# Peptides against a protein of PDB entry 3QIS, part 83

Target 1, 334 residues: chain A of PDB entry 3QIS
Amino acid sequence: PSLELSRREFVFENVKFRQLQKEKFQISNNGQVPCHFSFIPKLNDSQYCKPWLRAEPFEGYLEPNETVDISLDVYVSKDSVTILNSGEDKIEDILVLHLDRGKDYFLTISGNYLPSCFGTSLEALCRMKRPIREVPVTKLIDLEEDSFLEKEKSLLQMVPLDEGASERPLQVPKEIWLLVDHLFKYACHQEDLFQTPGMQEELQQIIDCLDTSIPETIPGSNHSVAEALLIFLEALPEPVICYELYQRCLDSAYDPRICRQVISQLPRCHRNVFRYLMAFLRELLKFSEYNSVNANMIATLFTSLLLRPPPNLMARQTPSDRQRAIQFLLGFLL

## One batch from the design tools (peptide; aimed at target 1 Q171 K174 F280)

Design b2_p29_1 (made by RFdiffusion4)
Pose (drawn by RFdiffusion4):
Structure b2_p29_1 (pose): chain A 293 residues (1-134, 168-310, 319-334), chain P 29 residues (1-29)
Amino acid sequence: PSLELSRREFVFENVKFRQLQKEKFQISNNGQVPCHFSFIPKLNDSQYCKPWLRAEPFEGYLEPNETVDISLDVYVSKDSVTILNSGEDKIEDILVLHLDRGKDYFLTISGNYLPSCFGTSLEALCRMKRPIRERPLQVPKEIWLLVDHLFKYACHQEDLFQTPGMQEELQQIIDCLDTSIPETIPGSNHSVAEALLIFLEALPEPVICYELYQRCLDSAYDPRICRQVISQLPRCHRNVFRYLMAFLRELLKFSEYNSVNANMIATLFTSLLLRPPPSDRQRAIQFLLGFLL
Amino acid sequence: EQEEDDELFEEINEEMEEFREEYQEKQEE
C-alpha cells in the first residue's frame, strides 16, 4: 500500500468571498497491491478539513497502479466569510490523506483571504466610511449603493427579486463594493437585486438581531407592539430595517410592472431579515406584513 | 409611522448622495 503524489503543497492566493478556486493533484498507487485512500480528521476533529475547503474525491480505490486526480476546492461561503473577514481564521490547513492500513500523507494548505464588506456586521460597516479593501453612517454605504441602484433603474424591472442574476456579475458587484464607492454598480438589475439578498443573508448579525427574534414572533399580531420591538434594535439595525421596509413599499407601488407583491416580499425577505440563531414561519411573515401594509 | 419611514428613507438617500459626491471629489484631487 503505497501512493505517489504529484505535489503535497497547495496555495490558494487571494481567496475571495463566494469565488471558487481549485488546486488539482494526481495520486498514483505505486505499490504492488491495491490500496484504499481517504482524507481523515486530524486527532480529535469532526471533519478532515475546514468548511471552506473540500476534497473531490475524498476517498477511493486504486489498483496498482492506476492514477486519480484529486481536486482541492476552496469556496468561502456565508458560513466562513465572517471569521475569515475577522482574521479569526486564515487560509491555512493540513489534510491527512490516509491509506487504509498504511502511511499517512500530509498535504499543506496555505494562502491568503481578502476581506469583504459582505459578511461584515452592520455596526462595523456603519463605522467605515471608505471601502473595506480600497458620527457613523445611518446605514452601510454598501447597502445604500445597492438600494440606490435598484431605486434608480429597477422600479419597473420585470420579475424583480424573482429572476436570479449572473454569477460573474455578482462577484463583480461584491468586488466593486469591497474596493470602491462607484458611480454605477455594474451588472443587470437582477444581479444587483440578488446581491442585495446575498448581502442580507451574509450578515453576521441579521437586520433583526437574534435575541429580538422570539419577541417579534410573539408580538406578531399587534402592530403597536411590533413597532416597539423594532425600537429595541441598535440604531444601525433599526435604520436598515426601516430603510428596507420603505424601499419594499416603494417597489409595491410598481407591482404591475415589477411583479413585486406582498406575498413574494413576505416569503422572500422574512427569512433574510428575521433569522433564528413551522407556524412560527407564519407569525414571521405576519410580522413583516404588518410593516409592508 | 410609515410616513416617518418614508421621510427617513429620503433623508438617508440625500445624505448618502452628498457623502458619495464629496468622496469622489476628494479622489479627483

Design b2_p29_1_s1 (made by RFdiffusion4, then SolubleMPNN; from b2_p29_1, 15 letters changed)
Fold by OpenDDE base, seed 3:
Structure b2_p29_1_s1 (fold): chain B 334 residues (1-334), chain A 29 residues (1-29)
Amino acid sequence: as target 1 above (334 residues)
Amino acid sequence: WQQEWEELFREIREEMEKERKELLEEEKK
């Protein structure tokens, strides 16, 4: 069997969080026999491609003189955004197109990623007074390393190093503040807030706006701004309630005094974000007659975002654990 | 309890709005 490929090199320029890019090529059976093709893992890889890449179709049959179009789809989800923001991963891959009883054909994938405030740590964002696209990549790496060290010191109850002449961190990330302040000012009376989906085009504009500027007003509908806040919280590498406190939140769920003590043990930025969000949501609940928002809906929605089970426990989360997590958050909303 | 959250929410907004003004003044220099 033999294949002819129309292209073997693919470049994906300016890859962004949640923005799908597609490149297409053709494969043709120039042989005299039917052939089966498939994308196969390289040696030591479990998958034929990186998590942000997909081939469609990834396998198939070709009759003699048949041609098929293959789409290479690049999409950075919450699962890949953090490692691309840090430069741990890059828009580079090699695909192996295997022909049964035939040859391997290599495809080269390359490109560049544009960093996002989505998928960046709360600690790094509190140190970032400018839009992330204005921050040199080298400084982003340093900010993530410093943020990790500060989190570890906070968890170990080590004396904070003297707040030396370094710029004072923000109390909360400017991106969270911009989203919440917009919703507080303009969305308190919005019917079905957090229940109606935003527009995908508006979500992309909001992400690009937060990555590139400090706007006076966020573009898009209140529904799109509300969904952008949910996407932001979902994309955090560490949830607002850090994984180390997850079990303690569940254990304290019916004791409001202990719940407050658990939150007081969060790193400063996480604690401030949690308090800021709870204060906002309590204000939003005052307008429940207008916005159709209730405490149970809000607690259910935000619990999955703010109080995520550690990765090792995700598969074991019981309905009782979910109810305790919701009850923990309800104690701050009521 | 409710007053404590309203006060905290006000304090955070006031501080972040101050930081925003300071940053916008630095951009004009």
Scores: peptide ipSAE 0.254, ipTM 0.822, DockQ to the pose 0.659
OpenDDE base, seeds 1, 2, 4, 5: peptide ipSAE 0.238, 0.221, 0.243, 0.241; ipTM 0.813, 0.806, 0.810, 0.814

Design b2_p29_1_s2 (made by RFdiffusion4, then SolubleMPNN; from b2_p29_1, 13 letters changed)
Fold by OpenDDE base, seed 5:
Structure b2_p29_1_s2 (fold): chain B 334 residues (1-334), chain A 29 residues (1-29)
Amino acid sequence: as target 1 above (334 residues)
Amino acid sequence: WQEEEDKLFEQIRKEMEEFIKEYREEELL
């Protein structure tokens, strides 16, 4: 069997979080026999591609002189955004198109990723006084390293040194403040807030806006701004309630005094974000007659975002653990 | 407790509004 490929080099320029890019190529059976093609893992890889890449179709049959279009889809989800923001991973891969009883054909994938405040740590964002696209990549790495060191110092109850006024972290990330302040000002009376989905185009505009500017007003509907807040919280590498405190939150879920003590042990930025979000959500609940928002709905929605099980425990979460997690959050909404 | 949390919410809002104001004043220079 033999294949002809219309292209072997693919460049994905300006890849962004949640923005699908597609490159297409053709494969043609220029042989005299039917052939089966498949994308196969490289030596020592478990998958034929990185998590942000997909081939469609990834396998198939071609009759002699048949041609098929293959789409290479690049999509940065919450699962790849953090490692791309840090530069730990890059928009680079090699695909192996295998032909049964034939040759291997190598495809080169390259490109560049544009960093997002989505998938960046709360600690790094509290130090980031400019839009992330204005921050040099070298400084993003330093901010992430410093963020880890501050988290460790906070857990050890080390008093921050008197950093100069220019180096003082923000109380909360400006991106969270912008989203919440917009919702607080304009969405408290919005019917079906957090229940109606946003528009995908508006969500992309909101993400691009927060990555590139400090706007006076966030673009899009209140539903899109609300969903952008959910996406932001979902994309955090470390959830607002740190994984180290997850089990203690579940164990304390029915004692509001212990719940408050657990939250007091969060790193400063995480604690401030948690308290800020809970205060905002309590304010929305005052307008429940207008916005159809209730404490059980909000607790159910935000618990999965704020109080995530550690990755090693995700597959073991019981219905009882989920109910305890919801009850923990309810104690801050009521 | 709720009154202390509501005071913190207003404090965070004020400090962030001041920061954004300063940022915009610096961007105009």
Scores: peptide ipSAE 0.528, ipTM 0.933, DockQ to the pose 0.803
OpenDDE base, seeds 1, 2, 3, 4: peptide ipSAE 0.516, 0.521, 0.523, 0.522; ipTM 0.930, 0.931, 0.932, 0.931

Design b2_p29_1_s3 (made by RFdiffusion4, then SolubleMPNN; from b2_p29_1, 13 letters changed)
Fold by OpenDDE base, seed 2:
Structure b2_p29_1_s3 (fold): chain B 334 residues (1-334), chain A 29 residues (1-29)
Amino acid sequence: as target 1 above (334 residues)
Amino acid sequence: WQEEWEKLFEEIRKEMEEFRKKYLEEKLK
């Protein structure tokens, strides 16, 4: 069996968070026998491609002189955004198109990723006094390293170094402030806030806006801005409540005094973000007659975002653990 | 604690408005 490929090199320029890119190529059976093709893992890989890449179809059967179009889809989800932001991973891969009893055909995937404030740590974002796209990539790495060291110092209750006023971190990420301040100003009376989905085009505009500017107003509907806040919180490499405190939050869920004490032990940026979000959500709840938002809905929605189980416990989360997590958050909303 | 967090919320709003203003003024130079 043999195949002819219309293309073997693919370049995905300016790959962005949540923006699907597609490149297509054709394969043709130029042999005299039917053939089965499949994308196969390289030696020591578990998958035929990186998590941000897929082939459709990834396998198939071709009669002699038959042709099929294959789509190579690049999509950076919440699961890939952090490793691409840090430069730990890159828009580079090699696909192996295997022909049963035939040859291997190599496809080269290349491109560039544009960093996003989505999937960036709260610590790094508190140090970023410019939109992430205005920050040199070299400086992003330095900010992540410095952010890790400050998080550790904060967890150890070490006094923050009295860094000069120019180097002082923001109290909260500017991106969270922009989203929350917009919602606070314009969405308190929005019917079905956090219940109606945003528009995908508007979500992309909001992401691009936050990555490239510090606007006076966020583009899009209040629903799109609200969903962008949820996406932002979901994409955080570490949730607003650090994984180390997860179990203590559950254990304290019915003791409001202990709950407040647990929150006080968060790293400064995480603690400020949590307090800031709770103050906003409490304000939003004052307008429940207009926005149809209630404490139970908000607690249920935000608990999964703010108080995520650590990866080792995700598979073991009981309904009781979920209820405790909701109860923990409810104690700050009521 | 509610009043403390409401104060923090208003402090953050003020500081971030000043921050945005400063950023925009620096971008125009």
Scores: peptide ipSAE 0.677, ipTM 0.969, DockQ to the pose 0.782
OpenDDE base, seeds 1, 3, 4, 5: peptide ipSAE 0.479, 0.507, 0.503, 0.514; ipTM 0.921, 0.931, 0.929, 0.933

Design b2_p29_1_s4 (made by RFdiffusion4, then SolubleMPNN; from b2_p29_1, 13 letters changed)
Fold by OpenDDE base, seed 5:
Structure b2_p29_1_s4 (fold): chain B 334 residues (1-334), chain A 29 residues (1-29)
Amino acid sequence: as target 1 above (334 residues)
Amino acid sequence: WQKEMEELFEEIRKEMEEFKKKYLEELEK
């Protein structure tokens, strides 16, 4: 069996978080026998491609002189955004298109990724006083390394940072502030806030806006801005409540005094973001007659975002654990 | 707790508005 490929080199320029890109090519059976094709893992890989890449179809049959279109889809989800932001991973891959009883055909995937504030750590974002697209990639790496070291120090010793340096971290990420302040100013009376989905085009505009600017106003509907906040929280590499405190939050869920003590042990930026979000959500609850928002709904929604189980425990989360997590958050909303 | 959260919310809002103002003033130069 043999194939002819219309293209073997693919370049995905300016790949962004949650923005689908597609490149298409054709494969043709130029042989005299039917062939089965499949994308196969390289020798040391478990998957035929990186998590941000997909081939569609990834396998199939071709009759003699048959041609099929294959789509290479690049999509950076929450699962790939952090490693791409740090430069740990890149928009580079090699795909192996295998023919049964035939040859391997290699496809080269290349491109560039544009960093996002989505999927960046709270610690790095608190240090980042400019839009992420204005920050040199080398400095982003330094900010993430420094953020890790400060998280560890903050867990060991509450050393007050010297208040007087022009280089002091922000109390909260400017991106979270922009989203929350917009919702506070314009969305407190918005019916079905956090219940109605945003528009995908508006979400992309909001993400691009936050990555490139400090706007006067965030573009899009209140629903899109609200969903952008949810996406932001979901995309955090470390949730607002650090994984190390997850079990303690569950164990304390019915004691509001212990819950507050657990939150006080968060790194400064995480603690500030948590308190800021709780203050905002409590403010929204004052307008429940207008926005149809209630404490149980908000607690249920935000618990999965703010209080995520550690990756090793995610498969073991019981309905009881989920209820405890919700109860923990309710203690801050009531 | 409620009063402390309201005070913190207003403190953060004020600081971030000052930050935004300073950033915009630096872009105009």
Scores: peptide ipSAE 0.484, ipTM 0.924, DockQ to the pose 0.795
OpenDDE base, seeds 1, 2, 3, 4: peptide ipSAE 0.472, 0.475, 0.474, 0.475; ipTM 0.921, 0.922, 0.921, 0.922

Design b2_p29_2 (made by RFdiffusion4)
Pose (drawn by RFdiffusion4):
Structure b2_p29_2 (pose): chain A 293 residues (1-134, 168-310, 319-334), chain P 29 residues (1-29)
Amino acid sequence: PSLELSRREFVFENVKFRQLQKEKFQISNNGQVPCHFSFIPKLNDSQYCKPWLRAEPFEGYLEPNETVDISLDVYVSKDSVTILNSGEDKIEDILVLHLDRGKDYFLTISGNYLPSCFGTSLEALCRMKRPIRERPLQVPKEIWLLVDHLFKYACHQEDLFQTPGMQEELQQIIDCLDTSIPETIPGSNHSVAEALLIFLEALPEPVICYELYQRCLDSAYDPRICRQVISQLPRCHRNVFRYLMAFLRELLKFSEYNSVNANMIATLFTSLLLRPPPSDRQRAIQFLLGFLL
Amino acid sequence: SAVEEAYADEPLVIEIHEENTELREEYLS
């Protein structure tokens, strides 16, 4: 049971939020007998690697002496963007490739991460006047820029918030917002609209903070009480919530053109603005509908 | 402005708009 590896060191340079990278290498069974390989957790872990990293394939069977290409894939999703933004985690790791009943092969992962305004808290973004990778703001300039674009160009956009944008443009928008305060956000209306949804979803702390979440559901049927729960939010969260509710009510006025109705808004934005740490789903859409109407 | 007309009953939206418009103009200058 022996393996030959084309390389053991891999570099993921300039890793960005939601931008896929692949570092490929070849495994060859140079032994005399067939072997089984698999990636294993390091002593006392649950997984063989961190969430932003994946091996494809992560296990297999090799006769002497067939070869197999292994793809080491890096993808920073909403799960890891905040800790990598913060520096609580780095683009580094060790993969232990394990021969069943044999040697261990140690693969070193290195590289660097570029922080994004996406996955950054509303509070910190309101405190930063300049782009992240160039008195506080009422709302983060990034969310204002996305909403400003949609307000200007997308009020009459057919199927707004129902048609997915382009992956390439989403990344261009994110990089644009990480590095500039532009005159125009690049990309179609559908891309800008989706980038807004991704922005809300990627927030480390939702627009409606986690501890107020349950109170919102309980209070879902009393508009006076719902508004008061909103008053308990920090200033930046309260402002973003009010700002978005006002924007969505503005879009509802053009529903005959943009097909944006209360039903779709409620089911789309409730889970983004009001996340927990069933029929609560119903009190939640009721909570949000109370503001839209 | 178009924002003031669209959001006449929402002073916070207008304030946010004016603040960020000014910030953008200063940045681009």

Design b2_p29_2_s1 (made by RFdiffusion4, then SolubleMPNN; from b2_p29_2, 11 letters changed)
Fold by OpenDDE base, seed 5:
Structure b2_p29_2_s1 (fold): chain B 334 residues (1-334), chain A 29 residues (1-29)
Amino acid sequence: as target 1 above (334 residues)
Amino acid sequence: SMVEERFKDEPFVIDIHKEMEELRKEYLE
């Protein structure tokens, strides 16, 4: 069996968070027998491609002289955004198109990724006084490393060495302030806020806006800005409530005094973001007559974003754990 | 400001807002 491929090299330029790109090619059975094709893992890989790449179809049959179109889809989700932002991973892969009882065909995937404030740590963002697209990639790596070290120092209650040459970090990421300040100014009276989805085109515009500028006004509807805040919180590599405190939050869920003590142990930027979000959400709840938002809805929604189980806990959160997590957050909304 | 009025009892929010408004101003100049 044999195949003819219309293309073997693919370049995905300016790949962005949540922006689907597609490249297509054709495979043709130029042989005399039916062919089964499949994308197969390389010798040391468990998957045929990186998490941000997909082939569609990834397998199939071709009769003699049959042609099929294959789509190579590049999509950076929350699961790939952090490693691409740091430059740990890149828009590069090799696909192996295997022909059953035939030869392998190699496809080269290349391109460039544009960093996003989405999927960047709170610590790194607090050190970014400019839009992330204006920050040199080398400096992004340094900021992430420094952010990890500062998180660890904060958790250990180590006095920051007054190394007097580093610019003072922001209290919260400017991106969170931009989203929250916009919602506070324009969305307090928005009916069904956080209940109505945004528009995908507007979400992309908001992401691009936050990555490239410090605007006076965020583009898009209040629903899109609200959803962008949810996406931002979901995409954080470390949730607003650090994984190290997850169990303590559940254990303290019915003691408001202990809950406040747990929050006080968060790294500075995480603690500030938590306090800032809680202040905003309490203010939003004063407009419940207009926006149809209540404390239970907000607690249920934001708990999954702010208080995530650690990745090493392979066990799905129990209904009891989920209820405790909601009760923990309710103690800051009421 | 609207933020200063609504968050009068939350000085932390006011301080964030002032710092960020200054940052935005410096960026746009």
Scores: peptide ipSAE 0.662, ipTM 0.964, DockQ to the pose 0.878
OpenDDE base, seeds 1, 2, 3, 4: peptide ipSAE 0.649, 0.659, 0.653, 0.655; ipTM 0.963, 0.963, 0.962, 0.963

Design b2_p29_2_s2 (made by RFdiffusion4, then SolubleMPNN; from b2_p29_2, 11 letters changed)
Fold by OpenDDE base, seed 5:
Structure b2_p29_2_s2 (fold): chain B 334 residues (1-334), chain A 29 residues (1-29)
Amino acid sequence: as target 1 above (334 residues)
Amino acid sequence: SAVEERFSDEPFVIDIHKEMEALRKEYLE
């Protein structure tokens, strides 16, 4: 069997978090026999493509002289955003289109990723006084490495080394402040806040706004701004409550004094973000008559975002663990 | 400010707000 491909090189320019890009090409069976095609993993790869790439269809049959359109879809989810922000991964891949009893055809995927504050660590963002798109990529890598070291020092209660290094970190990421301050100003009376989804176009505008500017006002509806906050918290490489404290939060869930002690052990930026969010959410709850927001709803929603099980425990999360996690947050909302 | 009024009992929130407003101002100048 043999195929003709309309294109073999694909360039995805300006790939952004949560922005789907599509490139299409045609494959034609120019042989005299039916063929089965499939995208196959390269040697030592488990998948035929990187997590941010998909082929559709990824397999199929072609009769002689049949043609099929294949879509190459690039989508950076929360699962790929962090590694792309750090430059650990790139918008580069090679796809192997295999023919059963035939040849392999190689497709080259290339492009560029535009860094996002979404999927960047709280520690790194606290060191960014400018929009992430103004930060040199080399400095982003350094900020992530430094952020890891500062997190470790904070957890170990190590005395910060010499004050002679760079500018004081922000108390919280400016992006969190922008989102929360907007919601505080404009969304306290918003009916169904955090219950109504935002618009995808507005979410992209909000992401782009936070990545490229420090605005006076965030664009979009209150629902889109609220959802952007949820997306931001979900996309964090480590949740606001560090994975290391997860079990201790569950164990303390019914003792408010121990809960506060556990939170005090968070890295400074994580602790500050947690306190800031809890203060905002308590304020939002005062407007429950207008926004339909109650403590149980908020605790349930934010628990999955703020207090995530470590990856190694995800498969073991019980309904009891979830209830304890909710109870832990309720102790800060009431 | 509305933040200072509503978060009068939460100095930490006020401090964040002031720091961030200063940062925004510096960025927009």
Scores: peptide ipSAE 0.640, ipTM 0.960, DockQ to the pose 0.874
OpenDDE base, seeds 1, 2, 3, 4: peptide ipSAE 0.591, 0.601, 0.026, 0.607; ipTM 0.906, 0.913, 0.645, 0.906; seed 3 fails the geometry check

Design b2_p29_2_s3 (made by RFdiffusion4, then SolubleMPNN; from b2_p29_2, 10 letters changed)
Fold by OpenDDE base, seed 5:
Structure b2_p29_2_s3 (fold): chain B 334 residues (1-334), chain A 29 residues (1-29)
Amino acid sequence: as target 1 above (334 residues)
Amino acid sequence: SEVEERFSDEPFVIEIHKEMEELRKEYLA
């Protein structure tokens, strides 16, 4: 069996978080026999492609002289955004298109990724006084590495940060402030806030706006701005309540005094973001007659974002654990 | 400001708002 490929080199320029890009090519059976094709893992890989890449179809049959279109889809989700922001991964891959009883065909994937404040750590963002697209990629790497080390020092209640030489970090990420301040100003009376989905085009505009500017106003509907806040919190590599405190939050869920003590042990930026969000959400609840928002709805929604189970416990989360997590958050909303 | 009035009991929110308004002003200048 043999194939002809219309293209073997693919370039994905300006790849962004949550923006789907597609490149298509044709494969043709130029042989005299039916063939089965499949994308196969390289030696030592478990998957045929990186998590941000997909081939569709990834396998199939071709009759003699048959042609099929294959789509190469590049999509950076919450699962790939952090490693691309840090430059740990890149928009580069090699796909192996295998023919049963035939030869391998290699496809080269290349491109560039544009960093996002989405999927960047709270610690790194608190050190970014400018939009992330204005920060050199080398400095982003350094900020993420330094942020991890400072988080660990803060959790250990070790030495006060040496006040002397580094520019004072922000109390919270400017991106969180921009989203929350907008919702505070314009969305307190918005019916079905956090219940109605935003528009995908508006979400992309909001992401691009936060990555490239410090605007006076965020573009899009209140629903899109509200959903952008949810997406931001979901995309955090470390949730607002750090994984190390997850179990302690569940164990303390019915003791408001212990809950406050657990939160006080968060790294400074995480603690500040948590306090800021809780203040905003309590304010939003005062307008429940207008926005249809209640404490149980908010607690249910934000618990999955703010108090995520550690990856090793995710598959083991019981309904009781979820209810404890909700109860923990309710103690800050009431 | 509206933030200062509505968050009068939350001085931390007021502090954040002031710091961020200054940051935005410096960026847009």
Scores: peptide ipSAE 0.687, ipTM 0.969, DockQ to the pose 0.882
OpenDDE base, seeds 1, 2, 3, 4: peptide ipSAE 0.671, 0.683, 0.676, 0.678; ipTM 0.967, 0.968, 0.966, 0.967

Design b2_p29_2_s4 (made by RFdiffusion4, then SolubleMPNN; from b2_p29_2 with Y7F N20M T21K E22K S29A)
Fold by OpenDDE base, seed 3:
Structure b2_p29_2_s4 (fold): chain B 334 residues (1-334), chain A 29 residues (1-29)
Amino acid sequence: as target 1 above (334 residues)
Amino acid sequence: SAVEEAFADEPLVIEIHEEMKKLREEYLA
């Protein structure tokens, strides 16, 4: 068996978080026998491609002289955004198209990624006084490394690190303030806030706006701005409540004094973001007659974002653990 | 301001709002 491929080299320019790109090519059975094709893992890989890449179809049968279109889809989700922002991964891959009893055909994937404030750590963003697209990639790597080291020191040593000659970090990321300040000003009376989904085009405009500017106003509907806040919190490499405090939050869920003590032990940036979000959400709940928002809905929604189980415990989360996590957050909303 | 009135009992929110207004003004100047 043999295949003819219309193209073997693919370039994905200016890949962005949550922006789907597609490239298509054709494969043709130029042989005299039916053939089965499949994308296969390279030697030492578990998957045929990186997490941000997909082939559709990834396998199939071709009769003699049959042709099929294959789509190569590039999509950076929350699962790939952090490693692409840091430059640990890149928009580069090699696909192996295997033909049963035939040859392997190699496809080259290349391109560039544009960094996002989505999927960047709270600590790194607190050190960014400019939009992330104005920060050199080399400086992003240094800011992530420094942020990790400062977080570890703040968790291990309750002693404030000596204020070395570095510029004072922001109390919270400017991106969080931009989203929350907009929602406070314009969305307190918005019916079905956090219940109605945003528009995908508006979400992309909001992401691009936050990555490239410090605007006076965020573009899009209140629903899109509200969903952008949820996406931002979901895309964080570490949740607003650090994984190390997860179990202590569950254990304290029915003691409001212990809950406040647990939050006081968060790194400064995480603690400030938590307090800022809780203050905003308490204010939003005063307008429940207009926005249809209630404490149980908000607690249920934000618990999954702010108080995520550590990766090693995700598969073991009981209904009791979920109820305790919701109760922990309710103690800050009521 | 509307923020100062709504968050009178939340000094951290006021401090954040003042810091961020200043940052935006410095960025746009």
Scores: peptide ipSAE 0.707, ipTM 0.970, DockQ to the pose 0.910
OpenDDE base, seeds 1, 2, 4, 5: peptide ipSAE 0.704, 0.706, 0.705, 0.707; ipTM 0.969, 0.970, 0.970, 0.969

